# Peptides against a protein of PDB entry 4A54, part 1

All scores and structures are predictions.

Target 1, 94 residues: chain A of PDB entry 4A54
Amino acid sequence: MSVADFYGSNVEVLLNNDSKARGVITNFDSSNSILQLRLANDSTKSIVTKDIKDLRILPKNEIMPKNGTKSPSTNSTKLKSAETYSSKNKWSMD
Unless a header shows other numbers, all headers, positions and changes below count from the first letter of the chain.
Peptide ipSAE is a variant of ipSAE made for these designs: the mean of its two directions, with the distance scale d0 fixed at 1.0 Angstrom where the peptide's residues are scored. Compare it only between designs on the same protein; published cut-offs may not carry over.
A fold fails the geometry check if it doesn't show the stated peptide or something in it is severely misdrawn.

## One batch from the design tools (peptide; made by RFdiffusion4, then SolubleMPNN)

Design b1_p8_1_s3
Fold by OpenDDE base, seed 3:
Structure b1_p8_1_s3 (fold): chain B 94 residues (1-94), chain A 8 residues (1-8)
Amino acid sequence: as target 1 above (94 residues)
Amino acid sequence: SELLQALK
């Protein structure tokens, strides 16, 4: 499998510093080992793959949290941030 | 994780 096979997937990335980032995979720079995520606020976050401890593909029914809003389409609880956060919530690997 | 392996 290539990273390109996962373009458009919503992922949660666990970094080596135990922070988390959530976003949609939009690009991967293999030369520089940079994973690019589009965040819920439509900004872009670049993550160096060496900083990734682990990651998981989020279920299709799980939406990225937007600041200050709850998605009406899901029964999910409001999350702190779609960018970088620290939580002890369930972690499931892909 | 297939994705994680692809990133390594």
Scores: peptide ipSAE 0.493, ipTM 0.900, DockQ to the pose 0.769; fails the geometry check
Fold by OpenDDE base, seed 1:
Formats: sequence, structure tokens, C-alpha cells
Structure b1_p8_1_s3 (fold): chain B 94 residues (1-94), chain A 8 residues (1-8)
Amino acid sequence: as target 1 above (94 residues)
Amino acid sequence: SELLQALK
């Protein structure tokens, strides 16, 4: 599978500095190894892939950014864009 | 895991 297969997916990214970012995958620059996320505030965050410690695809039933949902059945809710979370409850690599 | 692998 390619990263493009996950465009539009809402993800949580754990960085090497233990910070977290949440957003919708909008682009991947393979040449520069940069993953782009659209955050809840509609800004874009660029993440160098080497800085990624872990990531997970967020379940569709979880809170998602308003402008990043593909599912019409899910009410758009603002998701916290970038925060540090003390609890790492579920990290699943898909 | 597939996504992370695709990113590497």
C-alpha cells in the first residue's frame, strides 16, 4: 500500500519528542519525506517522517476535524490538533 | 503498520 491510500484518514502521530499531532493526511512528499496533516484549525502541519515514533489511524467514530471527514454519517467535531497526552491508550499501526 | 511502513 502507498501513503496515498490513506489520504483523508484522520491520524494521531507520536513524534520522537513525545509530542502528538492529530490531523487528516492531505499529502506525502516522498522525495523530502514529509507528511502533511490538516489540523482541526485548518492549518497544515508538515512532519518529517524521521521524527515519527508511532502513528495510529483514528477510528471513524472518534472526534474528527470538521473539514477532514469523508464519512457523511459522522458528525464533524473539532479535534485537538496538536497536544501532548500523558496516556498512550492505543497505538495501532495500520 | 502498513501506513508507517509506507512512510519509511
Scores: peptide ipSAE 0.488, ipTM 0.898, DockQ to the pose 0.711
Fold by OpenDDE base, seed 5:
Structure b1_p8_1_s3 (fold): chain B 94 residues (1-94), chain A 8 residues (1-8)
Amino acid sequence: as target 1 above (94 residues)
Amino acid sequence: SELLQALK
């Protein structure tokens, strides 16, 4: 399998520093080992793969709560909220 | 995971 098989997937990335990033996989630069995520604000976050501790693919219909804000539920595969945060939440690798 | 494997 290639990373391209997961383009468009909503993911939560756990980094080595225990911070988390959530977004949609938009690109992977294999030459430089850079994973690109589209965040909820449509900005792009680049993550060096060596900094990834763990990763999980979020369910398509998972509603991501926003802090103090509600976003309309859409049938889109896009995450409602993609952000970086620190959490001790359990994760699973796909 | 298959994705993590693909990333490495």
Scores: peptide ipSAE 0.494, ipTM 0.900, DockQ to the pose 0.704; fails the geometry check
Fold by OpenDDE base, seed 4:
Structure b1_p8_1_s3 (fold): chain B 94 residues (1-94), chain A 8 residues (1-8)
Amino acid sequence: as target 1 above (94 residues)
Amino acid sequence: SELLQALK
């Protein structure tokens, strides 16, 4: 299986410095070992693969906050507070 | 993770 099979997937990346990044996989440069993510603000983040400690694929139903245009739909769908998923089981390696 | 393996 290649990284290209995961293009368009939403992922959460845990880096070696314990920082996290969330975004859609848009590209992978195998020659330079760089993974590119599109973030919620439509910016692009480049991550060197050696800096990745762990990675999880987010379920398709997880609505990434699209910084999109205010669709006037007033329906305050209460974004149910992300239940503090206990930090321990969050990283399922599929 | 198959993805993590593909990145190594």
Scores: peptide ipSAE 0.491, ipTM 0.900, DockQ to the pose 0.699

Design b1_p8_1_s4
Fold by OpenDDE base, seed 3:
Structure b1_p8_1_s4 (fold): chain B 94 residues (1-94), chain A 8 residues (1-8)
Amino acid sequence: as target 1 above (94 residues)
Amino acid sequence: SSLLEALS
């Protein structure tokens, strides 16, 4: 599975400094190890992957406080996320 | 997560 399979997913990123970022994955630069997130204010945040402590994928129904912009109809490529979102662990380390 | 593994 590649990072590109998760483009358009809403994620919460926990950084090594214990700060958090939430956004939609828009790009990954593998050469520089940089994950790009689009934030709720439509700005872009670049995160160096070495600074990531943990990630969780947010459920599609979780109303991210989008400032009123219509969720772009991501063509539902059925990411058969076969992996059982175990509701128990707030942070999906798997 | 599979995503975290893909980022490593």
Scores: peptide ipSAE 0.426, ipTM 0.881, DockQ to the pose 0.578; fails the geometry check
Fold by OpenDDE base, seed 4:
Formats: structure tokens, sequence, C-alpha cells
Structure b1_p8_1_s4 (fold): chain B 94 residues (1-94), chain A 8 residues (1-8)
């Protein structure tokens, strides 16, 4: 399995300094060991893989704030307010 | 995770 298999996946990255970044995987530079994430504000963050402590793939149903490209009108069934699922931070290292 | 393994 390659990193390219995860392009377009939404991930949460835990860094060695205990900071977190969340975004969509857009690219991986294997020569320089740099992972690129597109953030919610459409900016790009480059992360050196040596600085990564842990990674979590977020479930597809987490509504990333898609910037305004009109997803086709599937009937906005009001996804009920996501109850504050207690962030059981189960970092599933699977 | 398989992703973390692919990055190592």
Amino acid sequence: as target 1 above (94 residues)
Amino acid sequence: SSLLEALS
C-alpha cells in the first residue's frame, strides 16, 4: 500500500510537539519526506514526516467545510446536530 | 495505521 492510495482522505495529524493539523492529503514528496495537506481555509500545509507522531483517518461522514462549490442538490436532510461525541481520541493505529 | 506505515 502506498501513500497515494490515501490521496483525498481527510486526516488528523499529531506532531511531535503535540500540535495537531487537520486536512485532506493532496500530495506526498517521497524524496524529501513531505506530506501536503489542504486545510479548511484552502491553504496548503507541508509536514515533514519525521515530525509526525501519529495519524488518524477521519470518517468520510465528517462534513469537512467544503468551500462553496455547489455539491449537487442532494436534498439537505438536516443532518441533526452532531451531538458532541465525546472525542474518545481512540487513535486507532490500524 | 497502514498510512503511517506507508509514510515510514
Scores: peptide ipSAE 0.426, ipTM 0.882, DockQ to the pose 0.692; fails the geometry check
Fold by OpenDDE base, seed 2:
Structure b1_p8_1_s4 (fold): chain B 94 residues (1-94), chain A 8 residues (1-8)
Amino acid sequence: as target 1 above (94 residues)
Amino acid sequence: SSLLEALS
């Protein structure tokens, strides 16, 4: 399985500094080990994979960054900020 | 996760 198989998936990334980033996987640069996320504000965040402590795929029912593509009309609560510092989330790796 | 494995 390649990272490309997860393009378009909404993920939450826990970094080694305990910060969190949420976004849609848009690209992976294997040569430089950089994961690119599109954030809720349509900006792009580049994350060096060595800085990733944990990662989870967000369920479709969780607030996905409104990328302009029609994610199905489920009550998408707009995630206002793709960066959360909340320590309370249960991390489950799928 | 398979994704984390793919990133390593």
Scores: peptide ipSAE 0.425, ipTM 0.882, DockQ to the pose 0.740
Fold by OpenDDE base, seed 5:
Structure b1_p8_1_s4 (fold): chain B 94 residues (1-94), chain A 8 residues (1-8)
Amino acid sequence: as target 1 above (94 residues)
Amino acid sequence: SSLLEALS
């Protein structure tokens, strides 16, 4: 499975510094190991993969950033603005 | 996760 299979997925990233970022995967630069997320404010955040401690794909029932890209497994639908998210939801370790 | 593995 490649990262490209997850383009358009809404994810929560836990960084090594314990900070979190939420956004839609828009791109992955494999050469530089940079994951790009579209955030709720339509800005782009670049994350160096070495700084990622953990990652989870957010379920569809959770609020997704607005203007997110199409999920690879689903039809494009309108996305809602992301809300303040402090969830104890289980990280996707699989 | 499979995604995390793909990023490695």
Scores: peptide ipSAE 0.425, ipTM 0.882, DockQ to the pose 0.648; fails the geometry check

Design b1_p8_4_s1
Fold by OpenDDE base, seed 4:
Structure b1_p8_4_s1 (fold): chain B 94 residues (1-94), chain A 8 residues (1-8)
Amino acid sequence: as target 1 above (94 residues)
Amino acid sequence: SALLEALK
């Protein structure tokens, strides 16, 4: 399986410095070992693969925080406070 | 993870 099979997937990347990045895979440069992510603010982040400690694919149903384009205020259906599911970061590498 | 292996 190639990295290209995962283009368009939403991922969370854990780096060796314990920082995290979340975004959609848009490109992979195999020659330079650089993974490119599109972030929630539509910016791009380039990550050198040697700096990656761990990786997880996020389920499709996780609402990517749409940048606040004001969708017109149709009725405030109280989206009940998604209980802070303590994401026990079970990095289940499937 | 198949993705992590593909990145190596």
Scores: peptide ipSAE 0.485, ipTM 0.895, DockQ to the pose 0.798
Fold by OpenDDE base, seed 3:
Structure b1_p8_4_s1 (fold): chain B 94 residues (1-94), chain A 8 residues (1-8)
Amino acid sequence: as target 1 above (94 residues)
Amino acid sequence: SALLEALK
């Protein structure tokens, strides 16, 4: 299976330094071993694959924490309940 | 696991 088969998938990446990144896979540079993620703020993050400790594919229904850009004041204060992602971090390395 | 294997 190729990384390209996962383009458009939303993933959480755990790095060797225990930091996390979440984004949509947009590209993979096999020559340089660089995975590119589009983040919630539409920026791109490049991750060297050797720095990846673990990764999981996020289900389509998981509300990516949209960085609270204040959507303009349409009055519906729907407090998007931060779905407390159940702490069972089942890192499924798919 | 398939994605991780593809990244190796």
Scores: peptide ipSAE 0.487, ipTM 0.893, DockQ to the pose 0.809; fails the geometry check
Fold by OpenDDE base, seed 2:
Structure b1_p8_4_s1 (fold): chain B 94 residues (1-94), chain A 8 residues (1-8)
Amino acid sequence: as target 1 above (94 residues)
Amino acid sequence: SALLEALK
């Protein structure tokens, strides 16, 4: 499988510095080892893969960054930017 | 994880 198979997936990335990033996978540059995420504010974050400690694919029911397509307004609790998901969620990568 | 392996 390639990273491209996961484009559009919402992920939480744990970095080696223990910071977290959450977003939709939009691109992967294999030559430079850079993973690109679209964040909740529609900005793009580039992450060097060597800085990734762990990844978790988020279930579809978790608030995905609003791509401009109106996902139905269920009470989208505002993906507050850096909501540190509670440490209880088992980091499991599919 | 298939994604993790793909990132290597």
Scores: peptide ipSAE 0.480, ipTM 0.893, DockQ to the pose 0.757
Fold by OpenDDE base, seed 1:
Structure b1_p8_4_s1 (fold): chain B 94 residues (1-94), chain A 8 residues (1-8)
Amino acid sequence: as target 1 above (94 residues)
Amino acid sequence: SALLEALK
């Protein structure tokens, strides 16, 4: 299985510094070992894979960063990037 | 995780 099989998946990444990032996998640079995530604010975060401590695929029912497709404006409370959803959900590294 | 293995 390749990383490309997970493009479009919403993931939570735990970094070695214990910070977390959430976003949709948009690209992987295998040459440089860089995972690219699209964040909720439509910015792109590049993560070096060596800095990844753990990752999990988020269920589709969890708030995916709105791709700019006009999904009807349900009052998506702007999940400002800062809410560490401490979802106690067991890190299942798939 | 298949994804983690793919990232190695």
Scores: peptide ipSAE 0.482, ipTM 0.894, DockQ to the pose 0.710; fails the geometry check

Design b1_p8_4_s3
Fold by OpenDDE base, seed 5:
Structure b1_p8_4_s3 (fold): chain B 94 residues (1-94), chain A 8 residues (1-8)
Amino acid sequence: as target 1 above (94 residues)
Amino acid sequence: SSLLSALS
């Protein structure tokens, strides 16, 4: 299975510095090991995969909060906020 | 890890 199979999927990424990012996978640069996410504000974030501690695929029925939109599950509009979800969809670099 | 396998 390749990362391309997950294009368009909503993900939450936990970085080694304990920061989080949530967005849609839009691209992966295999040469440089860079994962590209589209964030809620439609900006793009590039993440070096070596900096990823954990990644989880969000369920399709979970709507990624956008700027100005309250999250239906956590009442948070911040993409870096923690979401409660089953650990079965959590992938770790460890 | 599963993440590495998915990204490779």
Scores: peptide ipSAE 0.150, ipTM 0.779, DockQ to the pose 0.456
Fold by OpenDDE base, seed 3:
Structure b1_p8_4_s3 (fold): chain B 94 residues (1-94), chain A 8 residues (1-8)
Amino acid sequence: as target 1 above (94 residues)
Amino acid sequence: SSLLSALS
């Protein structure tokens, strides 16, 4: 599974310094190991992956305040919902 | 790590 599969996903990132960032994954720089998030204010934040303690995918139904920009109808490629929504969509940097 | 595997 590639990082690209998570593009457009809302995530919460827990950093090693215990700070948190929330945003949409917009890019991953594999050469520099940098994850790029779009924040709620439409700014971008770059996070070095080595600084990530934990990452969780936020469910789509979580009412993030609708910044009213119409999600472009990207073609419903049926991402087959892997049925097992195991509750802990949590990735730890182990 | 699971995160690196997800991001690779």
Scores: peptide ipSAE 0.156, ipTM 0.786, DockQ to the pose 0.330
Fold by OpenDDE base, seed 2:
Parts: structure tokens; C-alpha cells; sequence
Structure b1_p8_4_s3 (fold): chain B 94 residues (1-94), chain A 8 residues (1-8)
């Protein structure tokens, strides 16, 4: 899974020093292993990957304090749930 | 690390 798949996700990062950062993933610098977060105050925080102890995606329902910046309406492209069409091979044993 | 793999 590419880091790009997480762009725009709200995350909580637990650092090795037990501090926490919350923000939206805006970029990842693969060359330097730096994760970039946009914080609630619209500032950008750069975090070196080696300093990350844990990272979790925050559920959308957690009321991030609405700082009024219009979250870009991620057009919810309907993740078409891959309905596993269980092709019931009806083995008609007539 | 699993994180790097996920972020790769």
C-alpha cells in the first residue's frame, strides 16, 4: 500500500517521546523518510519516520475541531465494496 | 519496519 493512499487521512501519530501529533497526511518524503502532517492550525509538521512509535487513522466521526477550513469535499468516490459475487454455482443435480 | 512497509 502506497503512502499516497493515506493522503488526506486524519491520523494520530504517537512519537517515541510519547508525544502525540494529530493532523492530515499531506505528503511523504521517501528520500528522507519524513511524514508531513497538516495540523489543526493549518501549520505543517514534519515527522521523521524513525521517531514514530505508532500511527492510527482517526475515524471520520471523531469531531475534529472544525477549524472552518472546508475540508476539501473528498468526493466520496463510492468505494464500490467489492461485492464478492459469490457465483453460487447451483450444482443442479437433477 | 511494518510502518515503513505500509508507507512504502
Amino acid sequence: as target 1 above (94 residues)
Amino acid sequence: SSLLSALS
Scores: peptide ipSAE 0.153, ipTM 0.787, DockQ to the pose 0.335
Fold by OpenDDE base, seed 4:
Structure b1_p8_4_s3 (fold): chain B 94 residues (1-94), chain A 8 residues (1-8)
Amino acid sequence: as target 1 above (94 residues)
Amino acid sequence: SSLLSALS
């Protein structure tokens, strides 16, 4: 599974300082281990992966800030929802 | 870690 599979996904990131950030994954810099999120105000936040405690993929039914830009019809390869609706789509750093 | 494996 590649980070690119998560591009365009809405996520909630829990940082080591217990702060939270929500946004759309726009890029991942593998050389520097930096995750880039587009926030609701259309700004970009760069997060060092070492500062991430947990990452949760938000369900599509959550009101995404509709950035009016036409989501390019990326062929949604249906990520096989391995986990049933009830299980928190949580990725742990461990 | 599961996150690192998903992001790699």
Scores: peptide ipSAE 0.153, ipTM 0.783, DockQ to the pose 0.331; fails the geometry check

Design b1_p8_8_s2
Fold by OpenDDE base, seed 5:
Structure b1_p8_8_s2 (fold): chain B 94 residues (1-94), chain A 8 residues (1-8)
Amino acid sequence: as target 1 above (94 residues)
Amino acid sequence: SELLSALS
């Protein structure tokens, strides 16, 4: 499986500094190990993969950022403004 | 995570 298989997925990234970022995967530069996320404000955030501590794919039933969301499925669009993230959410280890 | 593995 390649990162490209996850393009359009909404993800939450936990960085090594314990900061978090949420966005839609728009690109991955394998040569430079840079993951690009589109954020809720339509800006782009570039994350160096070595700085990633953990990552989870947000389930479709979870509210996704409106502007930064490109749902992989055309049928299920649950778009809403970014909600407050709870630490109770389980990280995807898959 | 398959995604994490793909990022490695």
Scores: peptide ipSAE 0.441, ipTM 0.890, DockQ to the pose 0.676; fails the geometry check
Fold by OpenDDE base, seed 4:
Structure b1_p8_8_s2 (fold): chain B 94 residues (1-94), chain A 8 residues (1-8)
Amino acid sequence: as target 1 above (94 residues)
Amino acid sequence: SELLSALS
């Protein structure tokens, strides 16, 4: 299985500095170990994988970034603001 | 996890 299998998934990333980022996986640079997320404001965040402490794939009923990929089988709510999100604190690595 | 394994 490759990171490309998760493209379009909405994820929450916990960084080593205890900050969090939420976005849709849009790309992975394997040469430089950089994960790219599209955020709620349509900006792009690049994360070096060594800075990742933990991550979770958000369930389909979680709020997704504004222009994120919707699941065809479920109704997804888009984020109106980067600050408007569920504060659910359950971590599960896949 | 499959994603973590793919990132490493």
Scores: peptide ipSAE 0.434, ipTM 0.887, DockQ to the pose 0.758; fails the geometry check
Fold by OpenDDE base, seed 3:
Structure b1_p8_8_s2 (fold): chain B 94 residues (1-94), chain A 8 residues (1-8)
Amino acid sequence: as target 1 above (94 residues)
Amino acid sequence: SELLSALS
């Protein structure tokens, strides 16, 4: 399976500095190991994968990125979830 | 885990 299989998925990323980012996966640069997220404000955030401590795929019914905030648009792309979300472990890696 | 594996 490739990262491209998860394009359109909503994720929460925990970084090594304990900051968090939430967004839709829009691209992955394998050469530079950069994951791109589209945020709720339609801006793009690039994350170097080495800076990722943990991540989780958000359930479809969860409000992203915060309560009361709309999910970012995925323009012609359906939200994807390749694996079943586990409520038991909030930071279960997929 | 599949996404993690794909990122590594």
Scores: peptide ipSAE 0.435, ipTM 0.885, DockQ to the pose 0.660; fails the geometry check
Fold by OpenDDE base, seed 1:
Structure b1_p8_8_s2 (fold): chain B 94 residues (1-94), chain A 8 residues (1-8)
Amino acid sequence: as target 1 above (94 residues)
Amino acid sequence: SELLSALS
């Protein structure tokens, strides 16, 4: 399986510095080991894979509010702040 | 995860 199979997936990335990033996988540079995420504000974050401690794929039903695209009906539900999802390490190492 | 494996 290649990283390209996950393009368009929403992911949460836990970095080695214990910071977190959430976004859609848009690209992977295998030569430089850089994962590119599109964030909720439509900015892009580049993450060096060596800095990744853990990853989880978010459920498809979690609509990341895209700025500006009139996706029709769903009210700008504030991306619920990263509620400290309960201690269950749902970090899928799968 | 399969994704982590693909990144390694």
Scores: peptide ipSAE 0.444, ipTM 0.890, DockQ to the pose 0.702; fails the geometry check

## One batch from the design tools (peptide; made by RFdiffusion4, then SolubleMPNN)

Design b2_p20_2_s2
Fold by OpenDDE base, seed 4:
Structure b2_p20_2_s2 (fold): chain B 94 residues (1-94), chain A 20 residues (1-20)
Amino acid sequence: as target 1 above (94 residues)
Amino acid sequence: SEMKELIKKIEEKLNKSLKE
């Protein structure tokens, strides 16, 4: 499975510093290990993969900021692992 | 719940792929 299979997916990235970024995967630079996200404000954020603590794919029905709004990248409180994301049923998804 | 489990699996695979 390649990262390219996930291009266009909405994701939330939790970084090692507990900051969060949310956007659409637009590219992955395998040579430099950089994941590129398009954010809600149409800006691009590059993330070094070694800085990624957890990554979750957002369900399609999850409400996200629309284009033209502020960047979804924010600081966050301590979040549990991606495994916990799914287990907590935050998405009201069957 | 079924879709949740599927997403979980994809997330795991994605994380693995990114760090390989």
Scores: peptide ipSAE 0.126, ipTM 0.687, DockQ to the pose 0.080; fails the geometry check
Fold by OpenDDE base, seed 3:
Structure b2_p20_2_s2 (fold): chain B 94 residues (1-94), chain A 20 residues (1-20)
Amino acid sequence: as target 1 above (94 residues)
Amino acid sequence: SEMKELIKKIEEKLNKSLKE
């Protein structure tokens, strides 16, 4: 099993300095022992494997904080309810 | 769960590969 088998996986990396990084595995440089993560802000972070204390694969259902691309506020155009003026024709019996 | 165990095994293998 190679690290490439985990490309596209969401992971949480705990570093030796107790800092954490969360992202998607995009690449692994075996020559230099560098793990590359794509972070939530679409930036890339390179981590030297010797600096990794622990790595956890996150389940697919954990909503990585999508960079709040503001879902286009669907301007709920208030459909102005066309008031159907029912003109009650009062039949005046004269 | 079986899935949790699988993830643990993967994590272990990944961690070993990174430390070697």
Scores: peptide ipSAE 0.121, ipTM 0.687, DockQ to the pose 0.103
Fold by OpenDDE base, seed 2:
Order: sequence, then C-alpha cells, then structure tokens
Structure b2_p20_2_s2 (fold): chain B 94 residues (1-94), chain A 20 residues (1-20)
Amino acid sequence: as target 1 above (94 residues)
Amino acid sequence: SEMKELIKKIEEKLNKSLKE
C-alpha cells in the first residue's frame, strides 16, 4: 500500500497549530514530504507532513469539495492492519 | 520515513474506525 492508494479520498487534516483543513488528496510529493489537498473552493493546499498532527478519512455523507472525487470504494477493499500495510509499503522513503 | 508515518496515521484511523 502507498499514499497513492488514498488519492481521491476526502480527508480532514488537523495541523500542529490546531487548525483544520478538509479536502481531497490529489498528490503526495515523497521527495519533499508534501501532501496536496483540493479544497471545497477548488483551490489546492499543500501541507508539509511534519505539520500534520492527525488525519482522518471522512465519511461519504460529510461535506465534500465541490469538484472532488468520490472516496475510493471500500466495497471490496480489504482493510488490513497497520502492521500488514507497513510491510507492504512500496514507498519506503525516509 | 515521512511517508511511512503518514500511512501509519491513515491506517491507525482506519483501524480505529472499523473497531468503533
């Protein structure tokens, strides 16, 4: 599993300054450790991962960005334990 | 690894949500 598996997911990010951002994951720059979110106003917010205090995936019934993509289907997606995913992480950049 | 930490956070939240 990689961060790319979560592209299109609607997420809420809690930052270290206790502010929140909601958006769809559009990209992750592994080289610079930057997560990109498309916000409700269709703008893009770049967040340095070290500034992230917490992150959660939002349910489909919560507010979505206007032009956001639907969260990846969890229909047949087998959610694995953190240990399992960590073992399969192809993007093992420090 | 910053990527590993991000994935860990996501996975932790997913696992928590599934257990609730």
Scores: peptide ipSAE 0.118, ipTM 0.681, DockQ to the pose 0.145
Fold by OpenDDE base, seed 1:
Structure b2_p20_2_s2 (fold): chain B 94 residues (1-94), chain A 20 residues (1-20)
Amino acid sequence: as target 1 above (94 residues)
Amino acid sequence: SEMKELIKKIEEKLNKSLKE
């Protein structure tokens, strides 16, 4: 399994500064540790992975960017839209 | 690696959704 398997997924990213970004995963630069999202306004945002506090996969029925890639076909598992973010950083990016 | 950590984060969120 690779990060590329999630290209096209609609995600909400919580950053360490408590700001949020929502978009479709379009690319991941492993060399520089940068996750790229396409936002609702069709612009792109680059996020350094070390700045990511939490990441949530959004259900397909959520609002997606106009020019975003369709989410990967997952089996019948329905993802819930409601997520609570923990104040604890469970994962540290190297 | 950071890639591995990112995958782990995604997988964990998926697993949580499956358990709910």
Scores: peptide ipSAE 0.122, ipTM 0.683, DockQ to the pose 0.141; fails the geometry check

## One batch from the design tools (peptide; made by RFdiffusion4, then SolubleMPNN)

Design b2_p23_5_s2
Fold by OpenDDE base, seed 1:
Structure b2_p23_5_s2 (fold): chain B 94 residues (1-94), chain A 23 residues (1-23)
Amino acid sequence: as target 1 above (94 residues)
Amino acid sequence: EEEERKKLTEELKKAIEEILKKS
């Protein structure tokens, strides 16, 4: 399997600094080892792969909590809105 | 379905790790 096989998947990424990012995988730069996520606000989060502590694919039925910002919904995806979390929260599989 | 999601997660992790090892 390649990372490209997971494009469009909604994921939560736990970083080494214990922050979290949630988003849809849109790209992976193999040359620079950078994972790109589309966030709920339609911005792109670039994550250096070496900074990833853990990650998981999110269930489609998961309701994304809003943390200080409203998550826009787009008609381009069936996935739940994504957000970033600066504070450590509980890490568990749904 | 959850088991499948877990499996897919592990496959994704493996895919990333393989790239890191070769970089």
Scores: peptide ipSAE 0.589, ipTM 0.899, DockQ to the pose 0.693
Fold by OpenDDE base, seed 2:
Structure b2_p23_5_s2 (fold): chain B 94 residues (1-94), chain A 23 residues (1-23)
Amino acid sequence: as target 1 above (94 residues)
Amino acid sequence: EEEERKKLTEELKKAIEEILKKS
């Protein structure tokens, strides 16, 4: 599968600095290895993939961006606002 | 559903890793 197959999926990304971001995958720049997420406030966050410690596709019952779309794994609807978490937030891979 | 979500997550990770290996 390609990363493009997951466009529109809601994901949570854990970075190497232990911060987290939640958003919808809108693009992946393969040349620069940058993952782009649309956040709940409709801003775009660019993440260098080398900085990613872990990531997961969110289930439909998790916090989702306002403009989130359905993912291959969920019947996701617009549930809750996406968040950027501090290093104090525990990572959960449920 | 949970197992499928986990599977898809792993597939996404692999897709990213494959690109990183080529870069």
Scores: peptide ipSAE 0.577, ipTM 0.898, DockQ to the pose 0.665
Fold by OpenDDE base, seed 3:
Structure b2_p23_5_s2 (fold): chain B 94 residues (1-94), chain A 23 residues (1-23)
Amino acid sequence: as target 1 above (94 residues)
Amino acid sequence: EEEERKKLTEELKKAIEEILKKS
């Protein structure tokens, strides 16, 4: 199998410096041996495979912390219908 | 399911190692 067969998989990568990265495999650069992960914040992290100490595929049910994309608050501009109170100035003739 | 995930993990590791051997 190729690394490309695992595109879209959610993985945890343990690096040689004991740091961890979690993300979805988006690409693998075979020429440079670089694994690309999309992180929870939608950024891309490039990892040199030589720096990988260990990796594991995460279960699909592990809810990647949905960066709560704040649904764009549709500013419902409540068009306050300016009720033009036309004050009928009743010209009282006197 | 966990065993399958473990198997897939090992296959991914092997795929990476094969590329590292060919570069």
Scores: peptide ipSAE 0.599, ipTM 0.901, DockQ to the pose 0.603
Fold by OpenDDE base, seed 4:
Structure b2_p23_5_s2 (fold): chain B 94 residues (1-94), chain A 23 residues (1-23)
Amino acid sequence: as target 1 above (94 residues)
Amino acid sequence: EEEERKKLTEELKKAIEEILKKS
């Protein structure tokens, strides 16, 4: 089987520098041993295969995270439970 | 499906390794 058989596959690549790249395999340059990935932002990343520490094929249903959708960090505003100190207004009836 | 993806992953790794050995 050739690398070309995997064109269109969504992959996660772990590099030797511990960085990760996710994208669709669009091309492989056998002469230079370069794997080309199309990223979620439609840019292209070229990876030298000797720099690959690990690789895995991702499920088809994993939507390539569009780089632009910063998942809104829901700052879970810690709702400071306003301890409403219910001041017991002890209405002393005199 | 997961086992298939695992198999395909290994095949892809092998394909890359074969190219590196021939280069």
Scores: peptide ipSAE 0.599, ipTM 0.900, DockQ to the pose 0.613

